Peptides against a protein of PDB entry 4Z63. Designs and how they scored, part 14

Target 1, 334 residues: chain A of PDB entry 4Z63
Amino acid sequence: LCLGMNDLTGNIPEDLFHLKRLNLLGIQENRLSGSLSREIRNLSSLVRLDVSWNLFSGEIPDVFDELPQLKFFLGQTNGFIGGIPKSLANSPSLNLLNLRNNSLSGRLMLNCTAMIALNSLDLGTNRFNGRLPENLPDCKRLKNVNLARNTFHGQVPESFKNFESLSYFSLSNSSLANISSALGILQHCKNLTTLVLTLNFHGEALPDDSSLHFEKLKVLVVANCRLTGSMPRWLSSSNELQLLDLSWNRLTGAIPSWIGDFKALFYLDLSNNSFTGEIPKSLTKLESLTSRNISVNEPSPDFPFFMKRNESARALQYNQIFGFPPTIELGHNN

## One batch from the design tools (peptide; aimed at target 1 D245 E311 F324)

Design b1_p12_2_s4 (made by RFdiffusion4, then SolubleMPNN; from b1_p12_2, 4 letters changed)
Fold by OpenDDE base, seed 1:
Formats: structure tokens, sequence, C-alpha cells
Structure b1_p12_2_s4 (fold): chain B 334 residues (1-334), chain A 12 residues (1-12)
């Protein structure tokens, strides 16, 4: 049953939960309100539940033990409160959990040893607090993780050295500290291609440790951290780099010539820093900007990107990396 | 609080 993208209002009729053979319930992008009924437990054949972009409130019901076929739960952009229900946090069937842009709170706890199928987790823009869950690497298929705009005090856990499944990771605006430790840990994530760390590491130095290596890094975003230092030499070894944003920091020195050696680099933002010297001539030779054959079919994070160009600007949403226009932003340096 | 600017993955 797909009723998404309408102007439906009120609660879900309770009789809908009598549809025991229902595999897909999509009621996203409506004005549905009230609590999500516990009677969803009666939908024992449910594979996909999409209630996203509604006005739902209250706690998410703890009934996911009665949904053994549930692979996809999308509840982003609602008013859900409380924590992740225990049955949801232990779901062996769940592949994707998206609860972005809610009011979920407390400590983030997932039983990753039970969540054997979880490959995508979006909990961005919630009210989770405490520390990052150290056991996330135990989610052995977890590839896409957005935990942005939560209050995860402290550092990236050492256990994340073992996060082999991790490919797309955002921790933007999560009150993280110690960028040196974070990068030192995350470099061990051999499948990591996208790393977004914007609005963390307040006033820290961007490490220039030549021992750091991100072999498969395609997207690095570390904007608005007030980071000091220079363009990090270790980044020059990330030969697959496609998008680099280090804007709104306090980075100094020259833009190095090796920045133009990235054959796939199509988006560069170094704006609003303190870079000096000349623009590297190598930037004029970026193959990605001269050739039209950008492979649009590359895997992208499941989480959206949001760009706010200045304090007064509206945020622009980008759902795919290749949705970004080819860009070189070097403005507002001194 | 720091002004919200730059590229990120959180809702505005």
Amino acid sequence: as target 1 above (334 residues)
Amino acid sequence: SRPVVGLSSFDP
C-alpha cells in the first residue's frame, strides 16, 4: 500500500493494521499525526515501512520483534521522541533504519551482534547524547552511517579501527573532539570512501602526519571547524578524491600543487580560510573539470548533504555526490 | 555557538 506524497491528515486508521499480508506500507510525505500505533505489530508480513515526512509524535512502539520480515524502516522527518525501541535495536531482519530529523533522545544503543543485516543507519539530527556507541563495528554489514547533529561528546572510539564495513560516515556537528585521534582511527576503515566531520573539533589543528593514509577516500568534508594548520600532506595519497571541502576553517599556507593531481576531483571548496600564495596552475588541468565523462553511476551515501554557503543563505540539499556542480571555491582567503 | 555554514549532513 503506497499512499505517499499526498495531503492525508489525521491518524492511521486502525483497520489498516488488519492487512496481515501487507509487505509494503508507504505513507510518507503526508500530514499524518498522532502516535505510531503499536498495532503495526499485526503487519507480520511487513518488509518496508515508510512513515517519513509526517507529523507523527510520541515514542516508536516496541513491536519490532513481531515484524520478522521488516527490512526497511523509514521514519525521517517526524516528531518521534524517546529512544530506539529494544526490539528495533535487536532486529535481525532490518537492513535500513532511517530516523533522521526527529527528537529521539538518550544514549544511542544498538545490539549490533543481533542486527546482522543492518547496512544503513541514519540517525542524524536527533537529540542523542553521551558517547558514540563503541559497538557499532559489530554491525558487520553496516556501510552507511549518519549520526550528524547529535551530542556525542568525546572522541571517536578506538573500536572504529575495526569498522571494516564502514563506507559512508557522517558525524557533522556532533561535539566531537580530537581530530588527530579521529583520523588516526578512521584511516583503518579500509572501505571508507566518504567522511563528513563538519562542525566538530573546535579550533584544533588539522594533523599533517604523513603516516595518515586514506586509500579509498573520495569525499572529505571537514568544514567550519576553525581548524588551524595547512593543507595536509597525507591527503595527497588519496588518489580517488572527488570532493574536498575544508571551507570555513583557519587553514594557512599555500594551496599545494598536488591538489591538481586528483584526476577525479570535481568539487573543491577551500573558501573562508587564510590560504596565501598563488592558485596552483595544476587546478586548471583537472581532468574531471575538462572531461564530460564523469561516471554518475558511483555509489553515494544514503544520507543527504546540506550546503549553507554563508550565515544568511538557505541550506541547499544534495541527495547525491554527483548532484554537486563541478566547483572550485577559493574565495574569502587572505 | 558557531554559525552553521559549510557542507554537512545534518538538517538545517
Scores: peptide ipSAE 0.475, ipTM 0.919, DockQ to the pose 0.898
OpenDDE base, seeds 2, 3, 4, 5: peptide ipSAE 0.464, 0.474, 0.467, 0.467; ipTM 0.918, 0.919, 0.919, 0.918

Design b1_p12_3 (made by RFdiffusion4)
Pose (drawn by RFdiffusion4):
Structure b1_p12_3 (pose): chain A 334 residues (1-334), chain P 12 residues (1-12)
Amino acid sequence: as target 1 above (334 residues)
Amino acid sequence: SSHWITTDEPDS
């Protein structure tokens, strides 16, 4: 049953909850509102539930043991409150959970021993608080994590050294501390390709510690953290690097020669720092900016990127990394 | 000129 992208109003008629054979309900992008009824436990054949872009509110009903076939739950852009219900946090069948841009709050609690099929999680633009849940690496299939724009505090848990499935990790604007510990831990996640740390670690020093090694790293964004220190040389060992954004920090010193050695780099933003010295000549032999013989695969995280020119500008959206124009941005330095 | 990148979804 596909009703998506219409102008429908009111709540879901209780009539709909008699459909015990329905495996797909798309009601996304309407004006629907009210609470999402507890009677939804009666729809035991559901595989894909798309409730996104409506006006729903109240708690997400804790009925999800009654929906053992649920694989995709899409609730993004609604007014849902409370945390993740225990039944949803215990669902062994969920592949994907998208609750982003909701009014959700409290500690974030998932039973990752119980969630053996979870491979993608998007909780962005919510009010989840407390520490990042230490058990997240226990979701052995979780590849894509977007926790951006939340109310967490403290450090990245030590157990994140074991997050073997992690590929795309977006932590922007989440009030994270100790970028030194965050980078030392996260370098042990061998599948990490795209990492977004923007608006965290405010005023901290950027670790220069050269034992740090991110081998498969493709996209590194750590911006507007007002970080101090120099261009970190440990980054030169990430040969796959495609997009680097260190902008709006307090970084100083010269821009080193090895920045021109990234063969897949097509986008770099070092703007709005305290960089001095001349421009390194090696930026003229960047391979992805010269010939057409460098070829690589675009990273594929499940979340869009946003770009802001200044603090008051409306943002630009890029659903894919290769949507960024090939750019050298060195403005507002010394 | 300058700018920066994030994953924060803008308000409408």

Design b1_p12_3_s1 (made by RFdiffusion4, then SolubleMPNN; from b1_p12_3, 4 letters changed)
Fold by OpenDDE base, seed 2:
Structure b1_p12_3_s1 (fold): chain B 334 residues (1-334), chain A 12 residues (1-12)
Amino acid sequence: as target 1 above (334 residues)
Amino acid sequence: SSSWITTVEPEL
């Protein structure tokens, strides 16, 4: 049943929960309000539940043990409060959980040993506190993780050295500290292609350790951290780099010539730093900017990107990396 | 640029 993208108001009619053979319930992009009924438990055949972009409130009901076929739960952009219910945090069927842009709070706890099918987790823009869950690497299929705009004090857990499934990771604006430790840990994530760390590590030094290596890194965003130091030499070994945003830091020294050796680099923002010297001539030879054939069909994160303006609440949304225009921004280096 | 990339939704 698909009723998304309407002006529906009120609560879900209770009679809808009598549909025991229902595989898909999509009621997204409405004005539905109140609590999400516990009677969802009666939808024992449910594979996909999409309640996103509504006015739902209260706690998410603890009924997911009665939904053995549920693979997709989308609840982003609601008013949900409380924690992730225990049955949801233990779901062996769940592939994707999206609860971005809610008011969920407390310590983030997932039973990753039970969540054997979880491949995408979006809990960005919530009120989770405490530390990052040390057991996230036990979610052996977890590829896409957005935990942005939560209050995860401290460092990236050392257990994330074993996060082999991790490919797309955002921790933007999550009160993280110790960028040297974070990069030193995350370099062991052999499948990591996208790393977003914007608005963390305030005033720290960007490490220039030649022992750091991110073999498969395509997207690195570490903007607006007030980071000190220079362009890191270890980044020169990330031969697949497509997008680099280090804007709004306090980086100094020269822009190195190796920045123009990245064959796939189509988006470079080094603006609002303190770089000096000449613009490398190698930047004029970036193959991705001269060639018309950018492959638009590469896998992207499940979470959207936003280009946020400093003086505006308005941001442009980009659902794919290749939605960004080919860009070289070197402005405001004073 | 006066912009940076993030994964945080704009505040409405």
Scores: peptide ipSAE 0.487, ipTM 0.903, DockQ to the pose 0.804
OpenDDE base, seeds 1, 3, 4, 5: peptide ipSAE 0.246, 0.232, 0.477, 0.554; ipTM 0.838, 0.827, 0.902, 0.914; seeds 1, 4, 5 fail the geometry check

Design b1_p12_3_s2 (made by RFdiffusion4, then SolubleMPNN; from b1_p12_3, 5 letters changed)
Fold by OpenDDE base, seed 1:
Structure b1_p12_3_s2 (fold): chain B 334 residues (1-334), chain A 12 residues (1-12)
Amino acid sequence: as target 1 above (334 residues)
Amino acid sequence: SSSWITTVTPEL
């Protein structure tokens, strides 16, 4: 049943939960309100539940143990409060959980040992607090993780050295500290292609440790951290780099010539730093900017990117990395 | 002045 993208109001009729053979319930992009009924438990054949972009409130019902086929739960952009219910946090069937832009709170706890199918987790823009869950690497299929805009004080856990499944990771605006430790840990994530750390590490030094290596890094976004230092030499070894944003920092020194050696680099933002010297001539030779054949078929994060052109502007949403226009932004340097 | 901030959250 797909009723998305309407102006439906009120609660879900309870009789809808009598549809025991229903595999897909999509009621997204409506004005549905009230609590999400616990009677969802009666939809025992449910594979996909999309309640996103509504006015739902209250706690998410703890009934996911009665939904043994549920693979996709999309609840982004609602008013949900409380935590992730225990049955959801233990779901062995769940592949994708999207609860971005809610009011979920408390400590983030997932039973990753039970969540054997979880591959995508979006909990961005919630009220989770405490530390990052050390057991996230136990989610052995978890590739896509957005935890941005929560209050995960402290450092990236040492256990994340073992996060072999991790491909796309965002921790933007999560009150993280110790960028040197974070990068030193995350370099061990052999499948990490996208790393977004914007609005963390406030005023720290960007490490220039030549021992750091991100072999498969395609997207690095570490904007608006007030980071000090220079362009990090270790980044020159990330030969697959496609997007680099280090804007709104306090980085100094020259833009190195090796920045133009990235064959796939199509988006570069170094704006609002304190870089000096000449623009590297190698930037004029970026193959990705001269060739129209950027491979559009590369895997992208399940979470959207947002670009804000100025502090007063509305953020533009990009659902795919390749949706970004080819860009070299070097403005507002010295 | 392009003050671009790229992130994964709409609210900066």
Scores: peptide ipSAE 0.067, ipTM 0.724, DockQ to the pose 0.541
OpenDDE base, seeds 2, 3, 4, 5: peptide ipSAE 0.130, 0.238, 0.064, 0.106; ipTM 0.773, 0.796, 0.754, 0.775; seeds 2, 3, 5 fail the geometry check

Design b1_p12_3_s3 (made by RFdiffusion4, then SolubleMPNN; from b1_p12_3, 4 letters changed)
Fold by OpenDDE base, seed 2:
Structure b1_p12_3_s3 (fold): chain B 334 residues (1-334), chain A 12 residues (1-12)
Amino acid sequence: as target 1 above (334 residues)
Amino acid sequence: SSSWITTDIPEL
């Protein structure tokens, strides 16, 4: 049953929960309000539940133990409060959980040992507090993780050295500290292609440790951290780099010539730093800016990117990395 | 640029 993208109001009719053979319920992009009914438990054949973009409130009901076939739960952009229900945090069937842009709070707790099918987790823009959950690497299929805009005071857990499944990681604006430790840990994530760390590590030094290596890194965003230091030499070994944003930091020294050696680099923002010297002539040789053959068919993160303007609350949304225009921004340096 | 990339914004 698909009823998305309407002006439906009020609660879900209780009689809808008698549909025991229902595999897909999509009621997204409506004005549905009130609590999400516990009677969802009666939908024992449910594979996909989409309640996103509504006015739902209260706690998410603890009924996911009665939904043994549920693979997709989308509840983003609602007014949900409380924690993740225990049955949801233990779901062995769940592939994708999206609860971004809610009011969920407390400590983030997932039983990753039970969540054997989880491949995508989006809990961005909530009110989770405490520390990053140390057991996330136990989610052996977890590739996509958005935890942006929560209050995870502290460091990236040492256990994330073992996060072999991790491909796309967003932690922007999560009150993280110790960038040197974070990069030293995350370099062990052999499948990591996208790393977003914007609005963390305020005023720290960007490490220039030549022992750091991110073999498969395609997207690195570490903007608006007020980071000190220079262009990190370790980044020169990330030969697959497509997008680099280090804007709105306090980085100094020259822009190195090796920045032009990245064959796939189509988006570079080094603006609003304190870089000095000449613009490297190698930037004029970036093959990605001269060739029209950008492969649009590459796997992308499940979470959106935003281009935030300093003077405006308005952001531009980009659902894919290749939605960004080919860009070289070097403005507002000293 | 007067902008930066982030992931901490609600969907539009």
Scores: peptide ipSAE 0.540, ipTM 0.916, DockQ to the pose 0.704
OpenDDE base, seeds 1, 3, 4, 5: peptide ipSAE 0.539, 0.511, 0.533, 0.519; ipTM 0.916, 0.905, 0.914, 0.911

Design b1_p12_3_s4 (made by RFdiffusion4, then SolubleMPNN; from b1_p12_3, 4 letters changed)
Fold by OpenDDE base, seed 2:
Structure b1_p12_3_s4 (fold): chain B 334 residues (1-334), chain A 12 residues (1-12)
Amino acid sequence: as target 1 above (334 residues)
Amino acid sequence: SSSWITTDIPEE
């Protein structure tokens, strides 16, 4: 049953929950309000539940143990409060959980040993507090993780050295500390292609440790952290780099010539730093900016990117990396 | 640029 993208109001009719053979319920992009009924437990054949972009409130009902076929739960952009229900946090069937842009709070707790099918987790823009859950690497299929805009005071857990499934990781504006430790840990994530760390590590030094290596890194965004230091030498070994944003930091020294050696680099923002010297001539030889054939069909994160303007409340949304225009921004350096 | 990339913006 697909009723998305309408102007439906009120609650879900109770009789809808008698549809025991229903595999897909999509009621996204409406004005549905009130609590999400516990009676969703009666939808025992449900594979996909999309209640996103509504006005739902209250706690998410703890009935997911009665939904053994549920693979997709999309509840982003609602008013849900409380925590992740225990039955949801223990779901062995769930592949994707998206609860971005809610009011969920407390400590983030997932039973990753039970969540054997979880491959995408989006809990960005909530009110979770405490520390990053140390057991996330136990979610052995977890590839996409967005935890941006929560309050995870502290460091990236050491256990994330074992996060082999991790490919796309967003932690923007999550009150993280110790960038040196974070990068030292995350370099062990051999499948990591996208790393977004914007608005963390305030005033720390960007490590220039030659032992750091991110072999498969395609997207690195560490903007607006007030980071000190220079262009990190370890980044020169990330030969697949496509997008680099280190803007709005306090980085100094020269822009190194190796920045032009990245064959796939099409977006570079080093603006609003303290770089000095000449613009490397190698930047004029970036193949991605001269060639017309950018492969548009590469896997991308499930979470959106935003280009935030300093003076604007509004941000431009980009659902794909290749949605960004080819860019070289070196402005506002001295 | 007067902008930066992030992932922490609520969807509109």
Scores: peptide ipSAE 0.543, ipTM 0.923, DockQ to the pose 0.745
OpenDDE base, seeds 1, 3, 4, 5: peptide ipSAE 0.541, 0.505, 0.538, 0.524; ipTM 0.923, 0.900, 0.922, 0.919; seed 1 fails the geometry check

Design b1_p12_4 (made by RFdiffusion4)
Pose (drawn by RFdiffusion4):
Structure b1_p12_4 (pose): chain A 334 residues (1-334), chain P 12 residues (1-12)
Amino acid sequence: as target 1 above (334 residues)
Amino acid sequence: SETSHWISSEDI
């Protein structure tokens, strides 16, 4: 049953909950509102539930043991409150959970021993608080994690050294501390390709510690953290690097020669720092900016990227990394 | 004139 992208109003008629054989319900992008009824436990054949872009509110009903076939739950852009219900946190069948841009709050609690099919999680733009859940690496299939724009505090848990499935990690604007510990821990996630740390670690020093090694790293964004220190040399060992954003920090010193050695780099933003010295001549032999013989695969995280020109400008959206224009942005330095 | 910008995963 596909009703998506209409102008429908009111709540879901209780009539709909008699459909025991329904495996797909798309009601997304309407004006629907009210609470999402507990009677939804009666729809035991559901595989894909798309409730996104409506006006729903109230708690997400804790009925998800009654929906053992649920694989995709899409609730993004609603007014849902409370945390993740225990039954949803215990569902062994969920592949994907998208609750981004909701009014959700409290500690974030998932039973990752119980969630053996979870491979993608998007909780962005919510009010989840407390520490990042230490058990997240226990979701052995979780590849894509977007926790951006939340109310967490403290450090990245030590157990994140074991997050073997992690590919795309977005932590922007989440009030994270100790970038030194965050980078030392996260270097051990061998599948990490894209990492977004923007608006965290405010005023901290960027670790220069050269034992740090991110081998498969493709996209590194750590911006507007007002970080101090120099261009970190440990980054030169990430040969796959495609997009680097260190902008709006307090970084100093000269821009080193090895920045021109990234063969897949097509986008770099070092703007709005305290960089001095001349421009390194090696930026003239950047391979992805000269010839057509460098070819690489675009990273594929499940989340869009946003770009702001200044503090008051409306943002630009890029659903894919290769949507960024090939750019050298060195403005507002010394 | 010089310019600057920054990137995030969420619209801020």

Design b1_p12_4_s1 (made by RFdiffusion4, then SolubleMPNN; from b1_p12_4, 7 letters changed)
Fold by OpenDDE base, seed 5:
Structure b1_p12_4_s1 (fold): chain B 334 residues (1-334), chain A 12 residues (1-12)
Amino acid sequence: as target 1 above (334 residues)
Amino acid sequence: ASTSSWVSSVEV
């Protein structure tokens, strides 16, 4: 049953929960309100539940033990409160959990040893507090993780050295500290292609440690951190780099010539720093900017990107990295 | 002056 993208109001009719053979319930992009009914437990054949972009409130019901076929739960952009229900945090069937842009709170806890199928987790823009869950690497299939805009004080856990499944990671604006430790840990994530760390590490030094290596890194975003230092030499070994944003920092020194050696680099923002010297001539040889054939077939994270043109402007949403225009931005360096 | 952008995954 797909009823998304309408102007439906009120609650879900209780009789809808009598549909025991229902595999897909999509009621997204409506004005549905109230609590999500516990009677969703009666939908024992449910594979996909999409309640996103509504006005739901209250706690998410703890009934996911009665939904053994549930693979997809989308509840982003609602008013949900409380924690992740225990049955949801233990779901062995769940592949994708999206609860972005809610009011979920408390300590984030997932039983990753039980969540054997979880591959995508979006909990961005919530009120989770405490530390990052140390056991996230136990989610052996977890590739996409958005935990942005939560209050995860402290450092990236040392256990994330073992996060081999991690491909797309956003922690933007999550009150993280110690960028040197974070990068030193996350370099061990062999499948990491996308790393977004914007609005963290306020005023720290960007490490220039040649021992750091991100083999598969395609997207690095560490904007608006007030980071000190220079262009990091370790980044020159990330030969697959496609997007680099280090804007709105306090980086100094020259832009190195190796920045033009990235064959796939199509988006570069180094603006609002204190870079000096000449623009590298190698930037004029970027194949991605000179060739018409940018391969659009690259994997993208499930979470959106937001481009903010200035501190006062509304951010533009981009659902895919390839939605970004080919860009070299070097402005406002003084 | 063209104000430079920055990228995040933070909803506005």
Scores: peptide ipSAE 0.334, ipTM 0.828, DockQ to the pose 0.808
OpenDDE base, seeds 1, 2, 3, 4: peptide ipSAE 0.313, 0.308, 0.302, 0.322; ipTM 0.832, 0.824, 0.822, 0.828; seeds 1, 3, 4 fail the geometry check

Design b1_p12_4_s2 (made by RFdiffusion4, then SolubleMPNN; from b1_p12_4, 6 letters changed)
Fold by OpenDDE base, seed 1:
Structure b1_p12_4_s2 (fold): chain B 334 residues (1-334), chain A 12 residues (1-12)
Amino acid sequence: as target 1 above (334 residues)
Amino acid sequence: SSTSSWVSSVEV
C-alpha cells in the first residue's frame, strides 16, 4: 500500500493494521500525526515501512520482534522521541534504518551481533548523546552510516579499525575531538570511500603524517573545523579522490601541485582558508573537468549531502555525489 | 562577499 506524497492528515486508521498480508506500507510525505501505533505489530508480513516526512510523535513502538520480515524502516523527518526500541536494535531482518531528523535521544545502542543484515544506518540530526557506540563494527554488513548532528562527545572508538564493511561514513557536527586519532583509526577501514567530518575537531591541527593512507577514499569533507596546518601530504596517495572539501578552515601554505594529479577529482573546495602562493597549473589539467565521460554510475552514500553557501542561507541538498557541479573553489584565501 | 560553501551530511 503506497499512499505517499499526499496531504493525508490525522492518525493511521487502526483497521489498516488488519492487513496481515501487507508487504509494503508507504505513507511518507503526508501530514500524518500522533503516535505510531503498536498495532503495526499485526503487519507480520511487512518488508518495508515508510512513514518518513510526517508529523508522527512519541516513542517508536517496541514491536519489531513481531515483524520478522522487515527489511526497510524509513522514519526520517518526524517528531519521534526516546531511544531506538530494543526489538528494533536487535532486528536480524533489518537492512536499512533511516530515522534522520527526529528527536531521538539518550545513548545510541544497537545490538550489532543480532543486526546481521543491517547495511544502512541513518540517525543524523537527532539528540543522541554520549559516545559513539564501540560495537558498530560488529554490524558486519554495515556499509552506510550517518550519525551526523548528534552529540557524540569524545573520539572515534579504537574498535573502528575493524570496521571493514564501512564504505560511507558521516559524523558531521557531532562534537568529535582528536582528528589525528580519528584519521589514524579510520584509515584501517579498507572499504571507506566517503568520509564526512565537517564541524568537528574545532581548532585542531590537520595531521600531515605520511603514514596515513586512505587507499579507496573518493570523498573527503572536513569543512568548517577551524583546522590548522597545511594540505596533508598523505592525501596525495588517495588516487581515486573525486570530491575534496576543506573549506572554512585555517589551513596555510601553498596548494600543492599533486592536487591536480587526481584524475577523478571534479569538486574541490579549499575556500575560506589562509592558503598562499600560486594556483597550481596542474588544476588546469584535471581530466574530470576536461572530459565529459565521467561514469556517473558509481555507488553513492544513502545519506544526503548538504551544501551551505551562506551562513544565512538554507543548505542545498544533494542526494548523489555526482549531483555536485564540477567545481574548483579557491576563494577567500590570503 | 562571495558566500563560500561548505559540504556536510546534515542540515546545519
Scores: peptide ipSAE 0.311, ipTM 0.839, DockQ to the pose 0.807
OpenDDE base, seeds 2, 3, 4, 5: peptide ipSAE 0.307, 0.298, 0.306, 0.303; ipTM 0.833, 0.832, 0.834, 0.833; seed 3 fails the geometry check

Design b1_p12_4_s3 (made by RFdiffusion4, then SolubleMPNN; from b1_p12_4, 6 letters changed)
Fold by OpenDDE base, seed 3:
Structure b1_p12_4_s3 (fold): chain B 334 residues (1-334), chain A 12 residues (1-12)
Amino acid sequence: as target 1 above (334 residues)
Amino acid sequence: SSSSSWVSSEEV
């Protein structure tokens, strides 16, 4: 049943939960309110539940043990409170969990040993606190992780050296510290292609350690951290780099010539730093800007990106990396 | 007006 993108109000009719053969319930993008009914447990054939973009409130019901076929749960942009229900945190069937932009709180706990099918996790923009869960690497299929805009104090866990499945990772605005440790750990994630660390590491030095290596890195976003230092030499080895945003830092020195050697680099923002010297002539030779052959069919993160232009302006949402316009921003350097 | 922008993955 697909009733998304309407102006539906009130609660879900209870009789809907008598549909025991229902595989898909999509009621997203409405004005549905109240608590999400526990009677969802009666939908034993449910594979996809989409309740996103509504006015749901209260706790998410602990009924996911009665949903053995549930692969997709989308509840982003609601008013859900409390934690992740125990049955959801132990779901062996769940492939994708999206609870972004809610009011979920407490410690983030997932039984990754039980969640054998989990490949995408979006918990961005919640009220989770404490430390990053050290056992996330035990989710052996977990590829996409958004934990942005939570209050995960401290450092990236050492266990993330073993996060081999990790491809897309966002920790934007999560009160993280020690960028040197974070990069030193995350370089071991051999499948890591997207790393978003914006609004963390406040006033730290961006490490210029030539031993750091991110072989498959395509997207690096470390904006608005007030980072000191220079353009990191280790980044020059990330030959697949497509998008680089280091804007709104305190980076100094010259923009290095190797920045123009990235064949796939189509978006570069180094604006609002303290870079000096000349603009590298190599930037005028970026193949991605001269040739239209950007492979639009590359895998992207499941989480959205946002471009914030001014404090008062609505952020532009980009669902795909290739939705970004080809850009070179070097403005506001001194 | 130099549109000072930055990329994030959080809703503003």
Scores: peptide ipSAE 0.421, ipTM 0.868, DockQ to the pose 0.781
OpenDDE base, seeds 1, 2, 4, 5: peptide ipSAE 0.412, 0.395, 0.402, 0.412; ipTM 0.869, 0.864, 0.866, 0.865

